# Peptides against a protein of PDB entry 6IDX: the designs that were tried, part 44

Target 1, 380 residues: chain A of PDB entry 6IDX
Amino acid sequence: KELAKLSADVTFATEFINMDGIIVLTRLVESGTKLLSHYSEMLAFTLTAFLELMDHGIVSWDMVSITFIKQIAGYVSQPMVDVSILQRSLAILESMVLNSQSLYQKIAEEITVGQLISHLQVSNQEIQTYAIALINALFLKAPEDKRQDMANAFAQKHLRSIILNHVIRGNRPIKTEMAHQLYVLQVLTFNLLEERMMTKMDPNDQAQRDIIFELRRIAFDAESDPSNAPGSGTEKRKAMYTKDYKMLGFTNHINPAMDFTQTPPGMLALDNMLYLAKVHQDTYIRIVLENSSREDKHECPFGRSAIELTKMLCEILQVGELPNEGRNDYHPMFFTHDRAFEELFGICIQLLNKTWKEMRATAEDFNKVMQVVREQITRA

## One batch from the design tools (peptide; aimed at target 1 L98 N99)

Design b2_p18_2_s1 (made by RFdiffusion4, then SolubleMPNN; from b2_p18_2, 10 letters changed)
Fold by OpenDDE base, seed 5:
Structure b2_p18_2_s1 (fold): chain B 380 residues (1-380), chain A 18 residues (1-18)
Amino acid sequence: as target 1 above (380 residues)
Amino acid sequence: MFKKRKKLQEEAAKEAAA
């Protein structure tokens, strides 16, 4: 107890470290000797002292043994651990992961995100904070090949629903520390969109062109029995498709693939359009057909609008920005759905279409409509 | 404790983006 208090002092820490004091503390953890009277209390103070000593940055985290790591991971993975031990163990693991890639590798073998989910279902916000912080640390230190898997685990309905229901919608005020960890988690989640945002469409890729063709099919062939596409020659088909791509509001109605060569938003805009067309088909068809039948120059160019809206959403959400220590702003909406970005796009494209109509906009008003929509989104 | 960790998270994010 006194050691844990004194370990916060840098002078004491330096002297204690010079006396191999940290090694003694690590050995106490490694021993796992539950036979000591007041073991849980002693261990909680030991872990506190260890954390405070290591927080001075005098000793490398790589000094810890595999046995120590396994003991700490054991306190996090076991269901019946003292709350005081659990809090400190989560904090130690977070610090290990953040400070050492070697320790990350070892910890990632011992602990799963699924095990950390159980620590989000508690009423203790400090435990919840350290659990999310450890999840964030594991995400940050994951190699690129595993980041998508971690992301998919974060995209799992279960983790998001638990954070939403037990953390965000909890009966307690969200502390600044928790708000920051939720912000970090959100930033890391949005960074997964960066790859698609920076992916240029290849106009020669047939598979990508088939997606654009599918957007046309969903909009215009939904009532047409596929049997009645009459054998009109290849030129009439090209002319028909050019008309359809113009009605879809692509800037390049001859080759719509060219509209997706600009990054940002690149392929992410096409992903959003395809999601809208497949998941919210009635909304998509309505938006397209309401604008395709207009001869009055008040047609809202869906394709152009969807691209610029995707770009604007990336800017508003700061996609590709690194987490900043001073920020704690998170959007609870992004924990409500697995495809929350695409759902937000679907809401915002309807808002854009409505705003376009209300403004009686023409193609010349495009930037003005986008500015109004930006203000509406940022105020919501 | 938390302030130092926030900085470490920011540093780790910079390393992950590099």
Scores: peptide ipSAE 0.301, ipTM 0.883, DockQ to the pose 0.936
OpenDDE base, seeds 1, 2, 3, 4: peptide ipSAE 0.271, 0.289, 0.255, 0.261; ipTM 0.869, 0.877, 0.864, 0.868; seed 1 fails the geometry check

Design b2_p18_2_s2 (made by RFdiffusion4, then SolubleMPNN; from b2_p18_2, 9 letters changed)
Fold by OpenDDE base, seed 5:
Structure b2_p18_2_s2 (fold): chain B 380 residues (1-380), chain A 18 residues (1-18)
Amino acid sequence: as target 1 above (380 residues)
Amino acid sequence: MFEKRKRLQEKAAKEAAA
């Protein structure tokens, strides 16, 4: 107990480390000997002293043995552990992951995100905070080949639902530390969109072009008997599609694929359009047909609007930005749905279409409408 | 403790983006 207090003092820490005192603490953990009276209290103070000593940055985290890592991981993976030990063990694992790539690799073998989810289902916000912080650390240190797997684990309905129900909607105020970890998790989640945001459409990729064709099909062919597809020559078919792509509000009516060559938002805009068309088909068809049937120059160009809205949402949500230590702003909405970005897009595209009508906008007013919509989204 | 870890998270993010 006194050692744990004194370990916060840099002078004491330096002398204690020079006496190999930290090695003694690690060996106490490594021994795993539960036979001592007050073992849990002794261990909790040992782990506190270890953390405080390591926080001086005098000793490398790489000094810890694999046995030490396994013991600490064991305290986190056990279903029934003393809360004081669990809290410190989560904190040690977080620190190990953040400070050492070699320790990350070893910890990632011993602990799963699924085990950490159990620590979110508790009434202790400090435990929840350390569990999310460790998840964030594991994500941040994951090699690129494993980031998508970690991403998929975050996108798992289970983790999202547990965070929403047990953390965000908990019967307690969210502390600043928890708010920061939720912010970091949100930033990491948004950064999963970055790949698609920065992916240019290849105008020669037939599979990507088939998605644009599917958008046309959903909008215009949903009521057409496939028997009346005019089997007439390639030119009439090209002219027909050019008209359809104009009605869809693409900038390039001849080759809409060219509208997705700009990054940002690249393919992410096409993903949003396809999601809207498949998941909210009635909303999609309504928006397209309401604007395609107008001849008054007040048509809202859906394709252009969807691209620029996707870009705007990426800017508002700061997609591709790194976590900042000074921020703690998180959006609870992004924990409500597995496809929260696409759902937000679906809400915002309806808002844009409404705002366009209310403003009696023309194509010349496009940028003004986008500014009004930006203000509406950022005030909500 | 938390302030140091927030800095380490930011550092880790910078290292992962480099």
Scores: peptide ipSAE 0.403, ipTM 0.924, DockQ to the pose 0.941
OpenDDE base, seeds 1, 2, 3, 4: peptide ipSAE 0.400, 0.400, 0.398, 0.403; ipTM 0.923, 0.923, 0.923, 0.924; seed 3 fails the geometry check

Design b2_p18_2_s3 (made by RFdiffusion4, then SolubleMPNN; from b2_p18_2, 12 letters changed)
Fold by OpenDDE base, seed 4:
Structure b2_p18_2_s3 (fold): chain B 380 residues (1-380), chain A 18 residues (1-18)
Amino acid sequence: as target 1 above (380 residues)
Amino acid sequence: MFKKRKERMEKAAKEAAK
């Protein structure tokens, strides 16, 4: 107990470390010897002292043995561990993951996100916070391939549902630290959109052109019996498509692919449009047709609006930015749906279309509408 | 504990962005 308290002092820590004190503490953990009177209390203080000593940054985290890592991981994976030991073990694992890529690799072999879910199902918000923080540390330090897997695991209805039901919708007020960890998890999840946000459309990629064509087909040909002969000449088809792309509200109605060459939002805007068109087809068709039938120059250009809205959402959500220590603003919606960004886009594009109508906007008012929509989204 | 934790997270985030 006294050692754990004194270990917070840098002078004491330096002297104790110089006496190989950390090695003694690590050996106590490694031994796993439950034969000592007050083992749990002693272990809790040992882990406290260890963490406080290591937090001075005098000793490399890479000094720890695989046996030590396995023991700490064991305390997190075992049921019915003392809460004080569990809390410190989660904090130690988090610190190991954050401070060493080699320790991350070893810990990622010993602990799964699935095992950490059990610590979210408890009423202790501190344990929940440390569990999410370890998830966040693992997510942050994961290679890109594993990060996508972790995001997919978060998209797994289970982890998301557990966070939603046991943390966000819990009967207890969310403390600042938990709100921060939820924010961090949100930021790390949105950062996976960065690749698509920064991917330019290749106007020569046929598969990407086929997506734009599919957007047109869904909007205009969905009611057309497939029996209408494909035989109208290539030029009439191109002219017809140019009209349709104008009605879709693309800036470049001759070659809509050019509208997706700007990054941000690049291909992410096309992904959002395609998601809307496939998952919310009635909403998509309604938005397009309501504006395509207008002769009054008050048409809301869907294509342009969708691109600029995607960009705006990326800016609001700070896609590609690192989590800030001072922030704790998380969006509960991102814990309610697997495709939460695309669903947010689908809500916001309807808001934009409504706001455009209410403002009686023209193409000249576009930036003003976008500003009003930004204010509406950021106040919600 | 939590202050040093934040500092570690920020450091790790900066290192992961390199």
Scores: peptide ipSAE 0.037, ipTM 0.721, DockQ to the pose 0.766
OpenDDE base, seeds 1, 2, 3, 5: peptide ipSAE 0.030, 0.034, 0.032, 0.029; ipTM 0.658, 0.716, 0.713, 0.643; seed 1 fails the geometry check

Design b2_p18_2_s4 (made by RFdiffusion4, then SolubleMPNN; from b2_p18_2, 9 letters changed)
Fold by OpenDDE base, seed 5:
Structure b2_p18_2_s4 (fold): chain B 380 residues (1-380), chain A 18 residues (1-18)
Amino acid sequence: as target 1 above (380 residues)
Amino acid sequence: MFELRKRRQERAAREAAA
């Protein structure tokens, strides 16, 4: 107990480390000796002292043995561990993952995200916070090939549901540290969109061109009897599609694929448009048709708006950026849906369309509308 | 303990940005 308190002092820590004190503490953990009458209390203080000593950054985390790692991982994976030991063990694992790639690899082999999820299903917000922080650390340090697997584990409706029900909708106020970890988790989740955000449309990719054609079909052919066989010559058909792409509000109405060659938002904008068209078809059709029937120059260009909104959302959410340590602004909505970004896009595109109408905007007002929409999104 | 965490995260973020 006294050692744990003194270990917070840098002068004491330096002297204790110089006397190989950390080695003694690690050996106590490695021994796993449950024979002491006050083992749990002693171990909790040992882990506290170890953590405080290591926080001074005097000793590398790489000095820890594989036996030590296995003992700490064992305290997290075992269901019947003292809460005080569990809390400190989660904190130690987080620190090991964050400070050493070699320790990350070893820990990722010993602990599953599923085991950490069990520690979210508790009433103790401190345990929940340390569990999410360890998940975040594992996600952050995952190599690119495993990051998608972590993402898929995160994309598991189960983890989001547990966080939503046990953390966000919990009966206790969310502390600043938990809010920060939820923010970090959100940022790391949306950083998975970076690949699509930075993927340029290939205008020669027929599969992606077929998606653009599908957007046109959903908007304009959903009411048309299939009896209008597209038997009119190839040129009349191209001219017809050019009109349709203009009504969809693409900047390049001759070749809409060119609108997706700029990164950001690249293909991510097309993904959002397709999601809206398929999942919220009535909303999509309404937005497109309300603007396509206007001859008053107050038409909202859907295609351009969707692209610029996707870019704006990426900027607001800081897609591709590391989490900021000073931020704790998480959005509960991102834990309610599997496709939370696309759902957010669907809400925001409706807001944009509404704001455009309210402002009686023209194409010249486009940037002003986007600024107003940005303010509305950031204040909500 | 939470102050400890903040310092670790700040260090890890700096190392990941380097």
Scores: peptide ipSAE 0.066, ipTM 0.756, DockQ to the pose 0.524
OpenDDE base, seeds 1, 2, 3, 4: peptide ipSAE 0.052, 0.055, 0.057, 0.063; ipTM 0.762, 0.752, 0.762, 0.766; seeds 1, 2, 3 fail the geometry check

Design b2_p18_3 (made by RFdiffusion4)
Pose (drawn by RFdiffusion4):
Structure b2_p18_3 (pose): chain A 370 residues (1-223, 234-380), chain P 18 residues (1-18)
Amino acid sequence: KELAKLSADVTFATEFINMDGIIVLTRLVESGTKLLSHYSEMLAFTLTAFLELMDHGIVSWDMVSITFIKQIAGYVSQPMVDVSILQRSLAILESMVLNSQSLYQKIAEEITVGQLISHLQVSNQEIQTYAIALINALFLKAPEDKRQDMANAFAQKHLRSIILNHVIRGNRPIKTEMAHQLYVLQVLTFNLLEERMMTKMDPNDQAQRDIIFELRRIAFDAETEKRKAMYTKDYKMLGFTNHINPAMDFTQTPPGMLALDNMLYLAKVHQDTYIRIVLENSSREDKHECPFGRSAIELTKMLCEILQVGELPNEGRNDYHPMFFTHDRAFEELFGICIQLLNKTWKEMRATAEDFNKVMQVVREQITRA
Amino acid sequence: AAARRRALQAKAAEEAKS
């Protein structure tokens, strides 16, 4: 108990650390008997002292043994133990992950997505905060080529709806540190879109060109002389600036292939809305048609700008958009809603092709005021 | 404590970006 008190003082901590005092603590956790059952209070003070000592930055986090790591991960992976032990254990794991790529790799193997998510279902906001913090730490430290798989795994176990039901709509008001972790989680989530945003279409890749052909087919085949007239104009009546080679329009980065993903999502998941928008504007040879392809690409770029896809998380922000915690595909759903808004605003302005940038500005103002 | 954890998160994000 006394060690837990004094270890926050650097003057004391240095003295204790210079005698390998941290090893006394790690050895106790590694091999001490009945720690959770008979000595939980002692164990809580031990973990408090350990974290306080490590927070002075005198020694590397890489000093910790695999045995110590496994024991701390064990306290998190178990059917919940004492709240004080769990809080400190989650905090120790977060610090290990943030401070070392090696520790991240070992910890990622010792804890499951389901075990971490289950700790969000406790009524204690600090336990919830550290759980989200550990999740954020794993995302921050995951290799670029593994982060997407991790996101899918957390999504399949309902991380989003658990946060919505147990944190956002929970009884206890969200305090500043939890709000910060929700902000970080949202930033990391949006940043999963960044690679596709910056990926150019290869116009010479037939498989990618066939995606645009499919997009056109879904709409034009819902319309016979009128259908033929649409196809004779290649992709003009689908609204692409490059009428003959729309794949070239997807070389603009941002939004790149993310725009194509959004269009395909709208066509497949919301086929009626996609068909309505395209057919209202595919036989219009007055200058008043709303160009779908051009509008979708620019809207995708605009949404990326509004939502700050690609921005790094920082210390100063605690903001988040709660509606993104209500749908597994909220970004794509937002695209669909905004493309309908864009078409409504276009008609309200009796807009022509020359008005394209003015309409996009009004849409930007509508979205950002909402 | 919270400030320190935020600083570590910011540092980890910068590293991940580089």

Design b2_p18_3_s1 (made by RFdiffusion4, then SolubleMPNN; from b2_p18_3, 12 letters changed)
Fold by OpenDDE base, seed 2:
Structure b2_p18_3_s1 (fold): chain B 380 residues (1-380), chain A 18 residues (1-18)
Amino acid sequence: as target 1 above (380 residues)
Amino acid sequence: MFKKRAQRMEAAAREAAS
């Protein structure tokens, strides 16, 4: 107990570390010896002292043994652990994951996200905060291949539901630290969009061109009886498609693929358009056809609007930015749906179309409409 | 304790981006 208090002082910590005191603390954890009176209290203070000593950055986290890691992981995976031990064990695991890639690998083998989700279902907000902090550490330190798997996993869907129901919609005010951890989780989730945001469309890739053609098909052929496609030559078909791509509001009516060569938002804009067209087909068709039927120069160009809106959303959400210590702004909406970014796009593209009409905008007003829409999104 | 943790997360994020 006294050691745990003194370990916060850098002078004491330096002297104690120079006496190999930290090695003694690690061996006490490794021994697992429950024979001592007040073992749980002693262990809680040992873990506190260990964490405070390591927080001075004098000793490398790589000094810890596999046995130590397994003991700490054991305290997190056991269903009936003392809350004081659990809290410190979560904090130690987080610190190990953040400070060492080798420790991350070992911890990721010993602990599942499913085990950490169980600690979110408790009434203790501090335990919930430490559990999310460890999830965030694991997510941050995961190799790129595993990060996408973590995001798509059933465990992540379940995690979002548990966070929404037990943390965000809980009967208790969210403390600043929990708000920060929710913010970090959102930043790490949005950073998975960065690859698509920075992926240029290849205008020569047929599979990518087929997606643009599918957008055209959904907008214009879904209402046309398949019987009357006359066998008119390849040139008439190209001219017809150029008209359709103009009605879709692409900047390049001849080759819409060129509109997706700019990064950001690259292919992410096409992903959003395709999601809207498949999941919200009636909304997509309505937006496209309402603008395509206007001969009054007040047409809202869907393709251009969708690209610039995707870019704007990436800027607002700071896609690709690192989590900042001083921020705690999180959006509950991102815990309500698996495809929350694409759903946000679908809401915002409708807002853009509404704002365009209300302003009686022309193509020359495009940037003014986008500025008004930005202000509307950032105030919501 | 918490402020040091947020600093460690930010530091680790910078290292993971480098």
Scores: peptide ipSAE 0.141, ipTM 0.822, DockQ to the pose 0.828
OpenDDE base, seeds 1, 3, 4, 5: peptide ipSAE 0.031, 0.046, 0.030, 0.056; ipTM 0.635, 0.753, 0.631, 0.761; seeds 1, 5 fail the geometry check

Design b2_p18_3_s2 (made by RFdiffusion4, then SolubleMPNN; from b2_p18_3, 12 letters changed)
Fold by OpenDDE base, seed 2:
Structure b2_p18_3_s2 (fold): chain B 380 residues (1-380), chain A 18 residues (1-18)
Amino acid sequence: as target 1 above (380 residues)
Amino acid sequence: MFAKRARQMEAAAREAAA
């Protein structure tokens, strides 16, 4: 207990470390010897002292043994009654993951996200906070090939549901520390959009062009009587598509693929459009046809609007930015749905279309409408 | 405790992006 208190002082920590004191603490954990009176209390203070000593940055985290890692992981993976040991063990694992890629690899083999989710189902908010902090550390330090798997896995769907129900919708106020960890998790999740946001469409890739053609098909062929099969030549078909792409509100009516060559938002805008068209087909068709039937210059260009809205949402959500200390602005909405970004896009594109009508906007007002929509989204 | 961890997370985020 006294050691744990004194370990917060840098002068004491320096002298204690110089005396190999930290090695003695690690060996105490490694021994696992439960025969001592007050073992649990002693262990909790040992782990506290270890954390406070290591937080001075004097000793590398790579000094810890595999046996030490396994003991700490054991305190997290096994149901324990001692909350104080669990809390410190989560904090130690978080620090190990953050400070060493080698320790990350070892910890990722010993602990599953499923085991960490069990610590979110408790009434202790500090345990919940450290569990999310460790999840965030594992997510941040995961190799690129594993980050997408972590995001898409059943574990992530379960994780968001547990966070929503047991943390966000809990009968207790969210503390600043928990709000920060929820913010970090949100940032790390949105950063997975960066690849698509920075992916340029290849105008010569037929498979990518077929997605744009599918948007046209969903908008216009669903209402076309199949009896008007245009048996007329390839040129009439090209002219028909140019008209359809104009009605869809693309900037380049001849080759809409050119509208997706700018990054940001690149292919992410096309992904959002396709999601809207497939998942919310009635909403998509309504927005497109409402504007395509207008001859009064008050048509809202869907294609251009969807691209610029996707870019705006990426800017608002700070896609590609790293989590900052002191930020705690998390959005509960992103825990409600698996495709929360695409659903947000679907809400915001309807808001844009409404705002365009209310403003009686023309193409010259486009930037002004976008500014009003930005203010509406950021105030909501 | 949490404020120290938050700084470690920010530092690790910078290293992971580099």
Scores: peptide ipSAE 0.063, ipTM 0.757, DockQ to the pose 0.834
OpenDDE base, seeds 1, 3, 4, 5: peptide ipSAE 0.061, 0.044, 0.060, 0.054; ipTM 0.753, 0.740, 0.755, 0.750

Design b2_p18_3_s3 (made by RFdiffusion4, then SolubleMPNN; from b2_p18_3, 11 letters changed)
Fold by OpenDDE base, seed 2:
Structure b2_p18_3_s3 (fold): chain B 380 residues (1-380), chain A 18 residues (1-18)
Amino acid sequence: as target 1 above (380 residues)
Amino acid sequence: MFKRRRRRMEEAAKEAAE
């Protein structure tokens, strides 16, 4: 107990570390010797002292043994562990993951996100906070391939549901630290959009061109079988498509693929459009046809608007930005849907279309409309 | 305790982005 208090002092910590004191503490954890009176209390203080000592950054986290890691992981994976030990164990694992890639690899083998989700289903907000912090650490330190898999896995869907129901919709105020961890999780998840945001469309890629053609098909040929491959299009068909791409509000009516060569938002804008067209088909068709049937100069160019809105959303959400230690702002909507960004796009494109009408905008007012929409989104 | 961990997270985020 006194050691745990004194370990917060840098002078004491330096002297204690120089006396191999950390090695003694690690051996106490490794031994697992339950024969001592007050073992749980002693262990909790040992783990506290270990954390406070390691927080001085004098000793590398790589000094810990595999036996130590397994003991700490064991305290997190076991269903019946003292809360004080569990809290410190989660905190140690977080610190190990953040400070060492080699420790990350070992911990990722010993602990699943599913085991950490169980620690979110508790009334203790500190346990919940440390569990999310460890998830965030694992997510941050994961290789990019594994990071995408973590985001797409059922575990992530379940994680979002549990966070929504047990943390966000909980009957207690969210503390600043929990809000920060939710913010971090949001940032790390939105950063998965960065690749698509920075991917330029290849105007010569047929598969990418077929997506643009599918947008046209959904808007104008709802009854036509997709079996009419665009490849044999006579000059009349090309001229027809140019008209349709104009009605869709693309800037380049001849080759809409050119509108997606700008990064940001690159292919992410096309992904949003396709999601809207497939998942919210009625909304998509309504927006396109309402603007395409206008004989007045008040048509809202859907294609251009969708691209610029996607870019704006990336700017508002700070896609590609690193988590900031001072921030604690998170969007609860992010935890309500798997495709939360695309759903947000679908809401915001309707808002844009409404705002365009209310302003009686023309193509010359485009930037003014976008500014008003930005203010509306950032105030919501 | 938490403030020091936030800093480490931000440091680790910088290292993971390099």
Scores: peptide ipSAE 0.179, ipTM 0.836, DockQ to the pose 0.861
OpenDDE base, seeds 1, 3, 4, 5: peptide ipSAE 0.052, 0.152, 0.176, 0.167; ipTM 0.661, 0.827, 0.834, 0.832; seeds 3, 4 fail the geometry check

Design b2_p18_3_s4 (made by RFdiffusion4, then SolubleMPNN; from b2_p18_3, 10 letters changed)
Fold by OpenDDE base, seed 2:
Structure b2_p18_3_s4 (fold): chain B 380 residues (1-380), chain A 18 residues (1-18)
Amino acid sequence: as target 1 above (380 residues)
Amino acid sequence: RFALRRRRQEQAAREAAA
């Protein structure tokens, strides 16, 4: 107990470390010797002292043994663990993951996000905070090939639902540290959109062109059986498609693929449009047809609007920005749906279309409409 | 502790973006 308190002092820590004191503490954890009176209390103080000593940065985290890692991971993976041991074990695992890629690899083999989810279902916000912080650490240190798997684990209805129900909608005020960890988790989640945001459409890629054609089909041919593959693109069919792409509000109605060559928002805009068209088909068709039937120059160009809105949403959500230590602002809405970005796009495109009508806008007013919509989104 | 954690998270994010 006294050691744990004194370990916060840098002078004491330096002297204790020079006397191999950390090695003694690690051996106490490794031994697992339940023979000592008040083992749980002793262990909790040992883990506190270890963490305080290591936080001085005098000793490398790589000094820890695999046995030590397994013991700490064991305290996190066991269903009935002393709360004081669990809290310190989560903090130690987080610190190990953040400070060492080699320790990350070992820890990622010993623990799963599923095991950490159980620690979110408790009423103790400190345990919840350390569990989310460890998830964030695992996400940050994951190799690029595994980042998408971590993202998918977050997008998994279970983790999202538990965070929403047990953390965000909990009966307790969200503390600043929890708000920060939720912010970090959101930043990491939004950064997964960056790849698509920075992906240029290839106008020569037939598969990508087929998506644009599918947008046209859903808007104008909703009753036509997909079995009529547009075989021979006769010049008459090309001219017909040019009219349809104009009605869809693309800037380049001859080759709409060119509208997606600018990054940001690149292919992410097309993904949003396709999601809207497939998941919210009635809303999509309504927006397109309401504007396609207007001859009064007050038509809202859907294609252009969708692209610029996607870009604006990326700017508002700060897609590609690194987590800032000073921020604690998070959006609870992103925990309500697995495809929350696309759903936000679907809400905002309706808001844009409404605002365009209310302003009686023309194509010349486009930037003014976008500015008003930005202000509306940022105030909501 | 929390300030140190936040700094380490920010550092890890910088390292992961590099």
Scores: peptide ipSAE 0.474, ipTM 0.944, DockQ to the pose 0.961
OpenDDE base, seeds 1, 3, 4, 5: peptide ipSAE 0.469, 0.468, 0.469, 0.467; ipTM 0.943, 0.943, 0.944, 0.943

